# Designs tried in a protein design run: peptides against a protein of PDB entry 2AZE. Part 69

Target 1, 148 residues: chain A of PDB entry 2AZE
Amino acid sequence: AQECQNLEVERQRRLERIKQKQSQLQELILQQIAFKNLVQRNRHAEQQASRPPPPNSVIHLPFIIVNTSKKTVIDCSISNDKFEYLFNFDNTFEIHDDIEVLKRMGMACGLESGSCSAEDLKMARSLVPKALEPYVTEMAQGTVGGVF
Target 2, 101 residues: chain B of PDB entry 2AZE
Amino acid sequence: GRLEGLTQDLRQLQESEQQLDHLMNICTTQLRLLSEDTDSQRLAYVTCQDLRSIADPAEQMVMVIKAPPETQLQAVDSSENFQISLKSKQGPIDVFLCPEE

## One batch from the design tools (peptide; made by RFdiffusion4, then SolubleMPNN)

Design b1_p14_5_s3 (from b1_p14_5, 8 letters changed)
Fold by OpenDDE base, seed 5:
Structure b1_p14_5_s3 (fold): chain B 148 residues (1-148), chain C 101 residues (1-101), chain A 14 residues (1-14)
Amino acid sequence: as target 1 above (148 residues)
Amino acid sequence: as target 2 above (101 residues)
Amino acid sequence: SIISQSTRTLKKRI
């Protein structure tokens, strides 16, 4: 009886660990798709323009975005060497990392929310190794939990 | 019996986890390849147009932060105060605005 | 030292 209980505890522990790894894997897949899709988009755009954009017109990864109302007053303190910044706002702000930005741009093909069109899914699959394609499909269908 | 069933379940879960580990290794390898590819990194950028699609500078001020690895970011967003603190250990932090359309 | 600027106009690069 005690042995069975011990195994049941272990079972639950493993289930939780697997769930965590599933989440991590999904995020890794989304990052891969987003990055590759972004690179692909920009490569195509530069080819059409026959030149790269001016250096000051683009933001290379990694980056962080902070947005707030244009009416928000911001006080900024900066160290001489620019190692330290302090921003004080008089109202709320939002912070987004580059991955979040890419997702909102559609670079993850809507896979992050399981809202892929047929073309989106096709694109997503094309941007991952073959071994990951089934998992991408599961993500799109919302059936990732079917492993057990 | 119950014991046999649980034992079998654990073996199955082990196999499932092994598959996940394998897939994760594939993913991390791909990401490393991307990070090591100079051309890919050159093309890993967004534009002002992209940012405007996320937060319209006509209504929102969009500030971009480029910071070295290991930079600490502290944010407070409450009724009492709204603050962002950045502290780099490895080099200067670059902060700039996305221009309006 | 820290230099404080109220309502700072940050550099526009993009």
Scores: peptide ipSAE 0.027, ipTM 0.887, DockQ to the pose 0.044; fails the geometry check
Fold by OpenDDE base, seed 1:
Structure b1_p14_5_s3 (fold): chain B 148 residues (1-148), chain C 101 residues (1-101), chain A 14 residues (1-14)
Amino acid sequence: as target 1 above (148 residues)
Amino acid sequence: as target 2 above (101 residues)
Amino acid sequence: SIISQSTRTLKKRI
């Protein structure tokens, strides 16, 4: 039954592809929630203050963060046009992208770790199109992929 | 038989993947709309207070990198080397420190 | 070419 065997291989291939797409979709949803939540937070804050923050007091996306011990010695070399940077540290460092920062700030409502309160889940649902709400619920419950 | 069962499974998986693709399309569309909305982009920022909440500058130096798209980042974090290299092709890179307070 | 080199002398902002 070579034909059946071939179809079994194809079935497994499709299952793996679906799994990968599920992971990608979850990340996209988290990004959407985080971005919209951040924008909403800042909009509200600016409304309360009746003005935007000073331009040099905020960091607009996208960005990357590098952190290391305050005791770490850093040697920095910069090209004339600032197109090239070279940092040499005498100790370990950490790099975080903006999405990770937003997640740690709680902008994804804890959905990324399954630590979503009822209020957080409500917020998360409100920040996605209606068609995505069921998937957000599944993410919060850890039941994503049950259909497949 | 078995062949018919497998064929049916594949059709079901195809339908499931189509649904998944549809949801992904919705997500990417939403993200695109956010990127194209000027007001949203203006409000898409964090503060040093935010950064202090996740990496306290009292203990850690926090460096912020603003780099143009397609900037190459190479990092080495080993016992022999601790290095970050940035190479931009589309403009200058901005690097600054977040103050402790 | 690299023409600027310093130790922990980065621009501060915010």
Scores: peptide ipSAE 0.027, ipTM 0.887, DockQ to the pose 0.043
Fold by OpenDDE base, seed 2:
Structure b1_p14_5_s3 (fold): chain B 148 residues (1-148), chain C 101 residues (1-101), chain A 14 residues (1-14)
Amino acid sequence: as target 1 above (148 residues)
Amino acid sequence: as target 2 above (101 residues)
Amino acid sequence: SIISQSTRTLKKRI
């Protein structure tokens, strides 16, 4: 009885670990797709324009975005060496990392939210190695979570 | 029996986890390749138009933070306190505003 | 020391 209980505990531990790894893998896949799609978009845009954008007109990864109402009052304190910043707002704000920005831009093809059209799915699949394509399909279908 | 069933389950879970590990290795390899490709890094950028598309400066101000790796970020967003704290360990932090259209 | 500054005075790049 105790032996079975020990194995059941281990089983549950492994199931939880697998679930965590599934989440990690999904995020990694989304990052890969978003990044490759962004690069592809920009490459095409620069080719069409026959020139790169002005240096100060673009933001290279990595970055963080903070947005708030234009009516929000913001006070900023900066250390002398600029190693430390403190922002105080009088109202709510939003923080987005670069990956989230890319997702909202549609760079992950809507795969992150289950809003992946047939064309989006085709694009997503084209941006990952063959071995990952089945998993991308599962993500799009919302069928991730099963045992391989 | 119960013991045999659990033993079999554990073996199956082991195989599943190995498959996941393999896929994760493939994925991390791809990400490393992207990070090592100079052209990809050069093209890894967003524009002001992109930022406006997700946070319209007509209604929202957009602040951009360029921070070195391992920068600590602390945020409090409540009715009593609205604060962001940044602490870098590897270099200066650059902050600038996205212009309104 | 710490420099206090209004966010509205931050540099605009893009």
Scores: peptide ipSAE 0.027, ipTM 0.888, DockQ to the pose 0.045; fails the geometry check
Fold by OpenDDE base, seed 3:
Structure b1_p14_5_s3 (fold): chain B 148 residues (1-148), chain C 101 residues (1-101), chain A 14 residues (1-14)
Amino acid sequence: as target 1 above (148 residues)
Amino acid sequence: as target 2 above (101 residues)
Amino acid sequence: SIISQSTRTLKKRI
């Protein structure tokens, strides 16, 4: 009885760990798709323009964006070496990392919300190694979560 | 019995976790390859138009933060305090605005 | 040393 109870506890711990790894894998897949799709988009755009964009007109990854109302007053304090910043706002703000920006740009093909079209899914599959394609399909169908 | 069933379940869970680990290794390898490819990194950028599509500077002020790895970011967003603190130990932090148009 | 500039204009690089 005690042995069975110990195994039940271990079973639950393993299930939780698997759940966490599934979430991590999904995020990694989305990052891979988003990055490759972004690079592909920009490569094509530069080929069409026959030149790269001006260096000060683009933001290379990684980055973070902060957005707030245009009316928000911001007080900024900066160290002499620019190693430390302090921003005080008089109203609410939002913070987004580069991955979230790419997702909202559609670079993950809508896979992050399971709302990708057949064409989006085709693109997503084409941007991952063959071994990951079944998992991408499951993500699109919303069937990820079970133990395989 | 119950003991045999649990033992079998644990073996199956171990196999499932090993499969996940394998897939994760494949994925992390692909990401590292992207980071090591200079041409890919050169092309890994967004434009001001991209940012405007997410938050239009006509309505929202968009601030961009470029910080070295391991930079600490602390944010407070409450009725009594709206604050962002950045602290880097690996180099200077660059902050700039996205133009309205 | 941190300097405070409440009306400091941030750079527009893009």
Scores: peptide ipSAE 0.025, ipTM 0.887, DockQ to the pose 0.045

Design b1_p14_5_s4 (from b1_p14_5, 6 letters changed)
Fold by OpenDDE base, seed 4:
Structure b1_p14_5_s4 (fold): chain B 148 residues (1-148), chain C 101 residues (1-101), chain A 14 residues (1-14)
Amino acid sequence: as target 1 above (148 residues)
Amino acid sequence: as target 2 above (101 residues)
Amino acid sequence: SILSSSTRTLKKRI
């Protein structure tokens, strides 16, 4: 009886750990797809233009963005060496990391939100190693919650 | 019995976790390869047009922060205080504004 | 479009 109870506790612990790792894996897959898709897009664009974009017209990863209303007053204090910044806003702001930006750009093919068309899924699969393709399919179908 | 069933479940869960770990290793390897590939890194960029597509500067001011790894970021967004603090130990932080046009 | 440095009320601190 006690032995079974102990094993049941352990079972639940392992299930929870697996769930956490599943979430981490999904995020890693989305990052991989987004990065490769971005690189592919830009490579094609530069080939069509026969030149890279001007240096100050692009933002290389990694980065974060902060957005707020244009009416928001922002005070910025910067250290002399630019190692420290302090921004004070008089209203709310949003922070987005580069991965979130890529997702909103569609670079993750809508896989992150269950809005993956057939073409999106094809693209997503093409951007991951073969071993990850089944998991990408499961993500698109919303069936990754199972234990495998 | 129940004991045997639970024991078998735990073995199966262990195998499942090992498979999961393997897939994660594949992913991390791919990401590392991307980070180590000079051409990929050269092409890993977004444009102002991209940013405008997700946060229109006509309505929103978009500020871009380029910070070295391990930079500390603290954000407070409350009714009384709206603040972002950045502290780097590995180099200067660059801040840019995305133009409206 | 070209990115520009932020000029909104920048204050230097030591």
Scores: peptide ipSAE 0.027, ipTM 0.887, DockQ to the pose 0.030
Fold by OpenDDE base, seed 1:
Structure b1_p14_5_s4 (fold): chain B 148 residues (1-148), chain C 101 residues (1-101), chain A 14 residues (1-14)
Amino acid sequence: as target 1 above (148 residues)
Amino acid sequence: as target 2 above (101 residues)
Amino acid sequence: SILSSSTRTLKKRI
């Protein structure tokens, strides 16, 4: 009785850990797809232009962005060595990391929301190792979550 | 019996977790390879046009922050305080605005 | 470090 109860507790612990790892794996896959897709896009663009973009016209990863109304007043204090910044706004703002930006750009092919067209799914699959393709398919179908 | 059933369940879950670990290892390896590839890193960028597609500078000011690893970010967004604090330990922070078209 | 006492204008790039 007690032995079985202990094993039930362990079972639940393992199920929860698996669920967490599934979430982590999905995020890793999305990052991989987004990064590779971004690189591919830019490579193609530079080839078509026959030159790289001007250095100061692009933002290399990693980065974050902050957006607020153009009417928002921003006061900025900066340390002499630029190690410390303080921004004070008179209204609300939004912060987005680079991964979120890439997702919104469609670099993850809509896989993050399970909103993949056939072409999107084809692209997504092409950007991961073969071993990950089945999982990408499951993500696109929204069928991830079953314990295998 | 019940004990045998539970034991079998745990073994199956162990196998499932091992498969997940394997897939995660493959994925992290790919990401590491990307980070170590000079050409990939050179091409890992977005443009102002990309950012405008997300937050149009016609209506929104878009500020870009390039900070070294381990930079502390503190943000407060309340009726009493709207603030972002950045503290780096590994180098200077670069902040700039995306221009309007 | 000590922050500057004056508001600074952000630079524009890109």
Scores: peptide ipSAE 0.027, ipTM 0.887, DockQ to the pose 0.045
Fold by OpenDDE base, seed 5:
Structure b1_p14_5_s4 (fold): chain B 148 residues (1-148), chain C 101 residues (1-101), chain A 14 residues (1-14)
Amino acid sequence: as target 1 above (148 residues)
Amino acid sequence: as target 2 above (101 residues)
Amino acid sequence: SILSSSTRTLKKRI
């Protein structure tokens, strides 16, 4: 019947919405873990060094990274007020946001790939509120996908 | 029947989405708290050593871009053109290189 | 705005 068909369409719509929200939640969790882990790492490092690093030796979030071969020729044009930049490369480049950098640094404990050690999982769990711990566990196992 | 089954499924999905929304609220709250914490922001940094660990400046040139909110970034990466354009509306953009050593 | 007509070397900071 048409009524049943309408409900089936709605069902699929809701399933897709839930899937999207799951993806968003996973990313938010990874961001939280990565950020807190970074802060924790730096706090401990500064305590060991008994001082903060020089201001010109660190890059605070947020930032974007652009990398290319050292052989790449780059032409850079800048406005007087530095409101506008134009970079021309003679070869390919890569752009990464700060979150991706943190993930590559291991700040997300390998949770982003669903591959983490027991210690990594322990760390990840310690960096989220208790209510999120079960979800972190599922992410670590790569079993996120069920509807709950 | 079929109608009852579908109705029940939709109710279950609604409950599931509510739980998901709750978790998302918790997570977004945590992120907001982090963004508002001065000490956390002070410690939210990477070093040149970090960048070397993921993109070795011995082989790769690493550029860092610090841009204010609402900055537009346009990138073209093709055989025809390799270009990055930055346009800020709220202040100067800071671009610098990560040293090799 | 108008971009500079010259290529500039990026600042090294870290």
Scores: peptide ipSAE 0.026, ipTM 0.887, DockQ to the pose 0.045
Fold by OpenDDE base, seed 3:
Formats: structure tokens, C-alpha cells, sequence
Structure b1_p14_5_s4 (fold): chain B 148 residues (1-148), chain C 101 residues (1-101), chain A 14 residues (1-14)
């Protein structure tokens, strides 16, 4: 019947929207964990040193990094106002945003790849509000994606 | 019948989406709170040692780019051209080299 | 030198 067909279309629309929101939520959770874990690490380190690091020795978020072979030749052009940069390389390069850097540093506790030890999972759970803990557990188990 | 079944499914999906929206709101709220907390932002940094753990300057040169929001980044990485173009409309761009040692 | 040519020298972190 036409009514059933209309509802089928609506069902598919809602399923797709839910899928998209699930992906967005997972990324938001990873960002939250990574940021809080980073802050916690640095707070502890500064307490141990009894002072903050020199201002020019650290890179505050947000940032991106570009890496290439140390043998790569780079030509750089910069506008007078520093609003525009142009880099020409003679070989391949990589670009990573700050979130990816934090993940590779282990700040997301391996949750991004579903590779969490028991200790990693405990840390991850401790860095999110209670309402998000069940979802973190599902991410670690690889059971995210179903309708709940 | 089929109509009743579909209607029930839609109600369940609505409930699931509402739950997701709630969780997302919690996450975004937490992230905003972090961004607005001066002490947290002061501590939101990495070191050159951290970057070396990702791309060791002994083997890889590492550039750090600090750019204002909405900065355009164009990258071409092909056999014909290797180029990065940065264009900001909201302020100057800072680029730093991570030392090898 | 990593940079063959540059309008300005890039800052190094210390």
C-alpha cells in the first residue's frame, strides 16, 4: 500500500541519519578523551617540574603538522602580512591535524581503533561523563552501529 | 499488520535518535567547556618530543602550522607537483620548524 | 638546508 511505502521511505531516511550521527558521536567522544587526557598529562608533568614549560617550547592546540623526508628540498614564499604561504616540495609530504597527532600519541587510549587494554578502557571511561560511559564501552567492544 | 509494524519501527528509531542527540549534546557541551576554560587551554599543548614520537626529525622534517580559523589549505601531492598553499582571511599564519634535537 | 629559498626564515621551537 502507498501508506506502507511512505513509511518505508521515512524509515530509510531515519536509519541513514542515525548512522551519520553515530559516526559524529564517536569522533566527538574521541576528541573529548584525547583533549582531557592531554591536559591531565601536562598538568601532572608541570606539577612534577613545579613550573610550566617555557612558552616557546610547546605548541598549543589547534595546529597541524607537515612532515617530509629531511632530504626533501622546500621552497617557501610568504606574503608580507603572513596571510599567505606557498610551499613547493621536490618530494612527497604528509599532513596531520592535531587530533590525529593526539591519537597517535595514545591520548585516545587506543579507542579509535578498538584496541584498548583494560587499563586504557578504564582511563577512557574516566574522562567522559557518566552518560557516555556505556557508549565508550561499546566502542571498545566494536559493538557500535546497531539501533538502540 | 505491516503498517502497524512499520509504525512501531519508526517510533523506536525516533527514540534512538533522541538518545543520540542527547549524547551528542553532552559531548559538544563538554568540548565547549574545555575551550572556554583558561587553565585547560593553557595545558592543551604538545611538545617537540611528542612530535618526534610521531615523525622523528632525525628522519623527517616537521613543520608546525598555526593558522586562524577558516584558513584555506590547498595540498597537491602527485608525481607532477608537490605543493601546499595556505591562505588566511582572519589573521597571520605562523609556521615553525621542529628541531631535530 | 631544508629550505632552498625563502622570503623569510621560519621560526624554530626551542
Amino acid sequence: as target 1 above (148 residues)
Amino acid sequence: as target 2 above (101 residues)
Amino acid sequence: SILSSSTRTLKKRI
Scores: peptide ipSAE 0.024, ipTM 0.884, DockQ to the pose 0.043

Design b1_p14_6_s1 (from b1_p14_6 with T3V H5K Y7F)
Fold by OpenDDE base, seed 3:
Structure b1_p14_6_s1 (fold): chain B 148 residues (1-148), chain C 101 residues (1-101), chain A 14 residues (1-14)
Amino acid sequence: as target 1 above (148 residues)
Amino acid sequence: as target 2 above (101 residues)
Amino acid sequence: STVVKTFTLPQPIH
């Protein structure tokens, strides 16, 4: 019947939207965990040192990094106002954003790859509001994606 | 019948989406609050040691780029060309080298 | 036009 067909179309639309939102939520959770974990680490370190690090000794978010072999020859051109940069490499390079850097540092507790130890999971849960804890658990178990 | 089943499914999906929206709102709110917290932003940094753990300058040169929002980054990584172009419309771009030691 | 400039080196944290 036409009515059933209309509802099937709507069902598919909603399923796709839910899928997209699930992916977005997972990324947001990872960002939150990584950021809070980083802040916590640095706060603790500064407390132990009894002073903050020199301003030009650290790199504040946001940033990106580019890495290449130390043997790579790089030519750089910079505009006078520093609004434009051009880098030419003689070999391949990699680009990573700050979120990826934090993940590789372990700031997301391995949750991004489903490689959480019990301690990692405990840390991850402690860095999100209570309402998000069940979802963090599902992420760690690899059970995200179902209709709940 | 089929109609009743589909109607029930749609109601369940609606509830699921509402739950997701709620969780997303919580998460985005948390991130916003963190971005507005001066102390948190002061502590939102990495060190050269952190970067070396990702790409050790003993083996890899690490370049850090800090650019204003909406800066355009164009990268070409092919057998023919290896190039990065940065263009900002909202201020100067800063580039740093992570020292080996 | 463009110019060649040196990169800024962050200070090591001790």
Scores: peptide ipSAE 0.026, ipTM 0.875, DockQ to the pose 0.036
Fold by OpenDDE base, seed 4:
Structure b1_p14_6_s1 (fold): chain B 148 residues (1-148), chain C 101 residues (1-101), chain A 14 residues (1-14)
Amino acid sequence: as target 1 above (148 residues)
Amino acid sequence: as target 2 above (101 residues)
Amino acid sequence: STVVKTFTLPQPIH
């Protein structure tokens, strides 16, 4: 009886750990798709333009963005060496990392939100190694919660 | 019995976790390869147009922060305090505004 | 437009 109880506790612990890793894997897959899709888009665009964009017109990864109302007053303190910044806002703001930006741009093919069309899914699958394709399919179907 | 069933379940879960770890390793490898590829890194950028598409500067101010690895970011967003602090130990931090047009 | 006030400090903020 006690032995079974111990194993049941261990079972639950392992299930929780697997769940956490599943979440991590999904995020890694989305990052991979987003990055590769972005690179592909830009490569095509530069080929069509026959030149790279002006240096000051693009933002290379990594980055973060902060957005707030245009009516928000921002006080900024910067160290002399620019190693430290302090921003004070008089109203709420939002912070987004580069991955979230890419997702909102559609670079993850809508896989992150269950809004993956057939074409999106095809693109997503094409941007991952073969071993990951089944998992991408499961993500699109919302069935990744299972134990495999 | 129940003991045998649980034992088998644990073995299956172990195998599942190993498979999961394998897939994660594949992903991390792919991401590393991207980070090590000079051409990919050159092409890993967004434009101001991209940012405008997700946060319209007509209504929102968009500030971009470029910071070295391991830069500390602290954000406070409460009814009484709205603050962001950045601290880098590996180099200067660049901050600029995304133009409206 | 957003009002941004910038201050440069001789020493780090901490």
Scores: peptide ipSAE 0.024, ipTM 0.875, DockQ to the pose 0.040
Fold by OpenDDE base, seed 5:
Structure b1_p14_6_s1 (fold): chain B 148 residues (1-148), chain C 101 residues (1-101), chain A 14 residues (1-14)
Amino acid sequence: as target 1 above (148 residues)
Amino acid sequence: as target 2 above (101 residues)
Amino acid sequence: STVVKTFTLPQPIH
């Protein structure tokens, strides 16, 4: 019947929406873990050094990374007020946001790939509110995808 | 019947979505708190050593771009053109080079 | 210690 068909369409729509929200939640969790882990690491490092690092030795979030071969020739044009930049490369380059950098640094404890050691999982769980711990566990196992 | 089954499925999906919304609210709250915490922001940094671990400056040139909010970034990476364009509306853009050592 | 350096190329955009 048409009524049943309408409900089936709605069902599929809701399933897709839930899937999207799951993806968003996972990313938010990863960002939270990565950020907190970074802060924790730096706090401990500064405590051990008994001082903060020199200002010019660190890059604060947010930032974007651009990398290319050292052999790449780069032409840079900058406006007088530094509001505009134009970079021309003679070869390919890569762009990474700060979150991706943190993930590659291991700040997300390998949770982003669903590959965590027991210690990684313990760390990840410790960096989220209790209500999110079950979801972190599922992410670590790569079993996220069910409807709950 | 079929109608009853579908109706029940939709109710279950609604409950599931509500749970997701709740978890997302918790997560977004945590992120907001972090962004508002001065000490956390002070400690939210990476080092050149960190960047070298990702892209070794011995082989790769690494640039760091710090731009104000709403800065537009346009990138073209093709055989025809390799270009990055930055346009800020709220202030100057800073570009840093990560040294090899 | 390694210092992050700001670099600018003197090629103004007109």
Scores: peptide ipSAE 0.023, ipTM 0.874, DockQ to the pose 0.028
Fold by OpenDDE base, seed 2:
Structure b1_p14_6_s1 (fold): chain B 148 residues (1-148), chain C 101 residues (1-101), chain A 14 residues (1-14)
Amino acid sequence: as target 1 above (148 residues)
Amino acid sequence: as target 2 above (101 residues)
Amino acid sequence: STVVKTFTLPQPIH
């Protein structure tokens, strides 16, 4: 009885670990797709324009964005060496990392929200190694969660 | 019996986890390759137009923060406090404002 | 064209 109990505990532990790894893998896949798609988009755009964009017109990864109502009052303090910043808002704000920005731009092909069209899925599959394609398909179908 | 069943389940879970580890290794390798490719890094950027598409400065102010690795970010967003604190250990932090069209 | 502008903080910490 005790032995079985110990094995059940271990089983549950492993199941939880697998669940965590599945989540991590999905995020890594989305990052990969988003980055590759972004690079592809920009490469194509620069080729069509026959020039790179002006240096101060683009924001290279990594970055964080903060957005708030245009009416929000912001008090800002900065250290002399610019190592420390303090922002005080009089209303709510949102913080988004670069990955989320890319997702909202559609760089992850809607795979992150299960709104992946056939064309989006084709693009997503083309941006990952063959070994990851089945997992991308499962993500698009919302069938991830089983143990394989 | 129950013991044998559990033992078999654990073996199957081990195999599944190994498969996941393999896929994760493939994925992390791809990301590393992207980070090591100079051309890819040069092209890894967004524009103000991109930012406006997700948060229109006509209605929302959009601030961009570029900070060195391991910069500490502390955010409080409650009815009592609305605050962001940044503390870098590796260099200066840059802050940009996305302009309206 | 659109450019990214550096945000100037009103209160420097001395």
Scores: peptide ipSAE 0.024, ipTM 0.873, DockQ to the pose 0.028

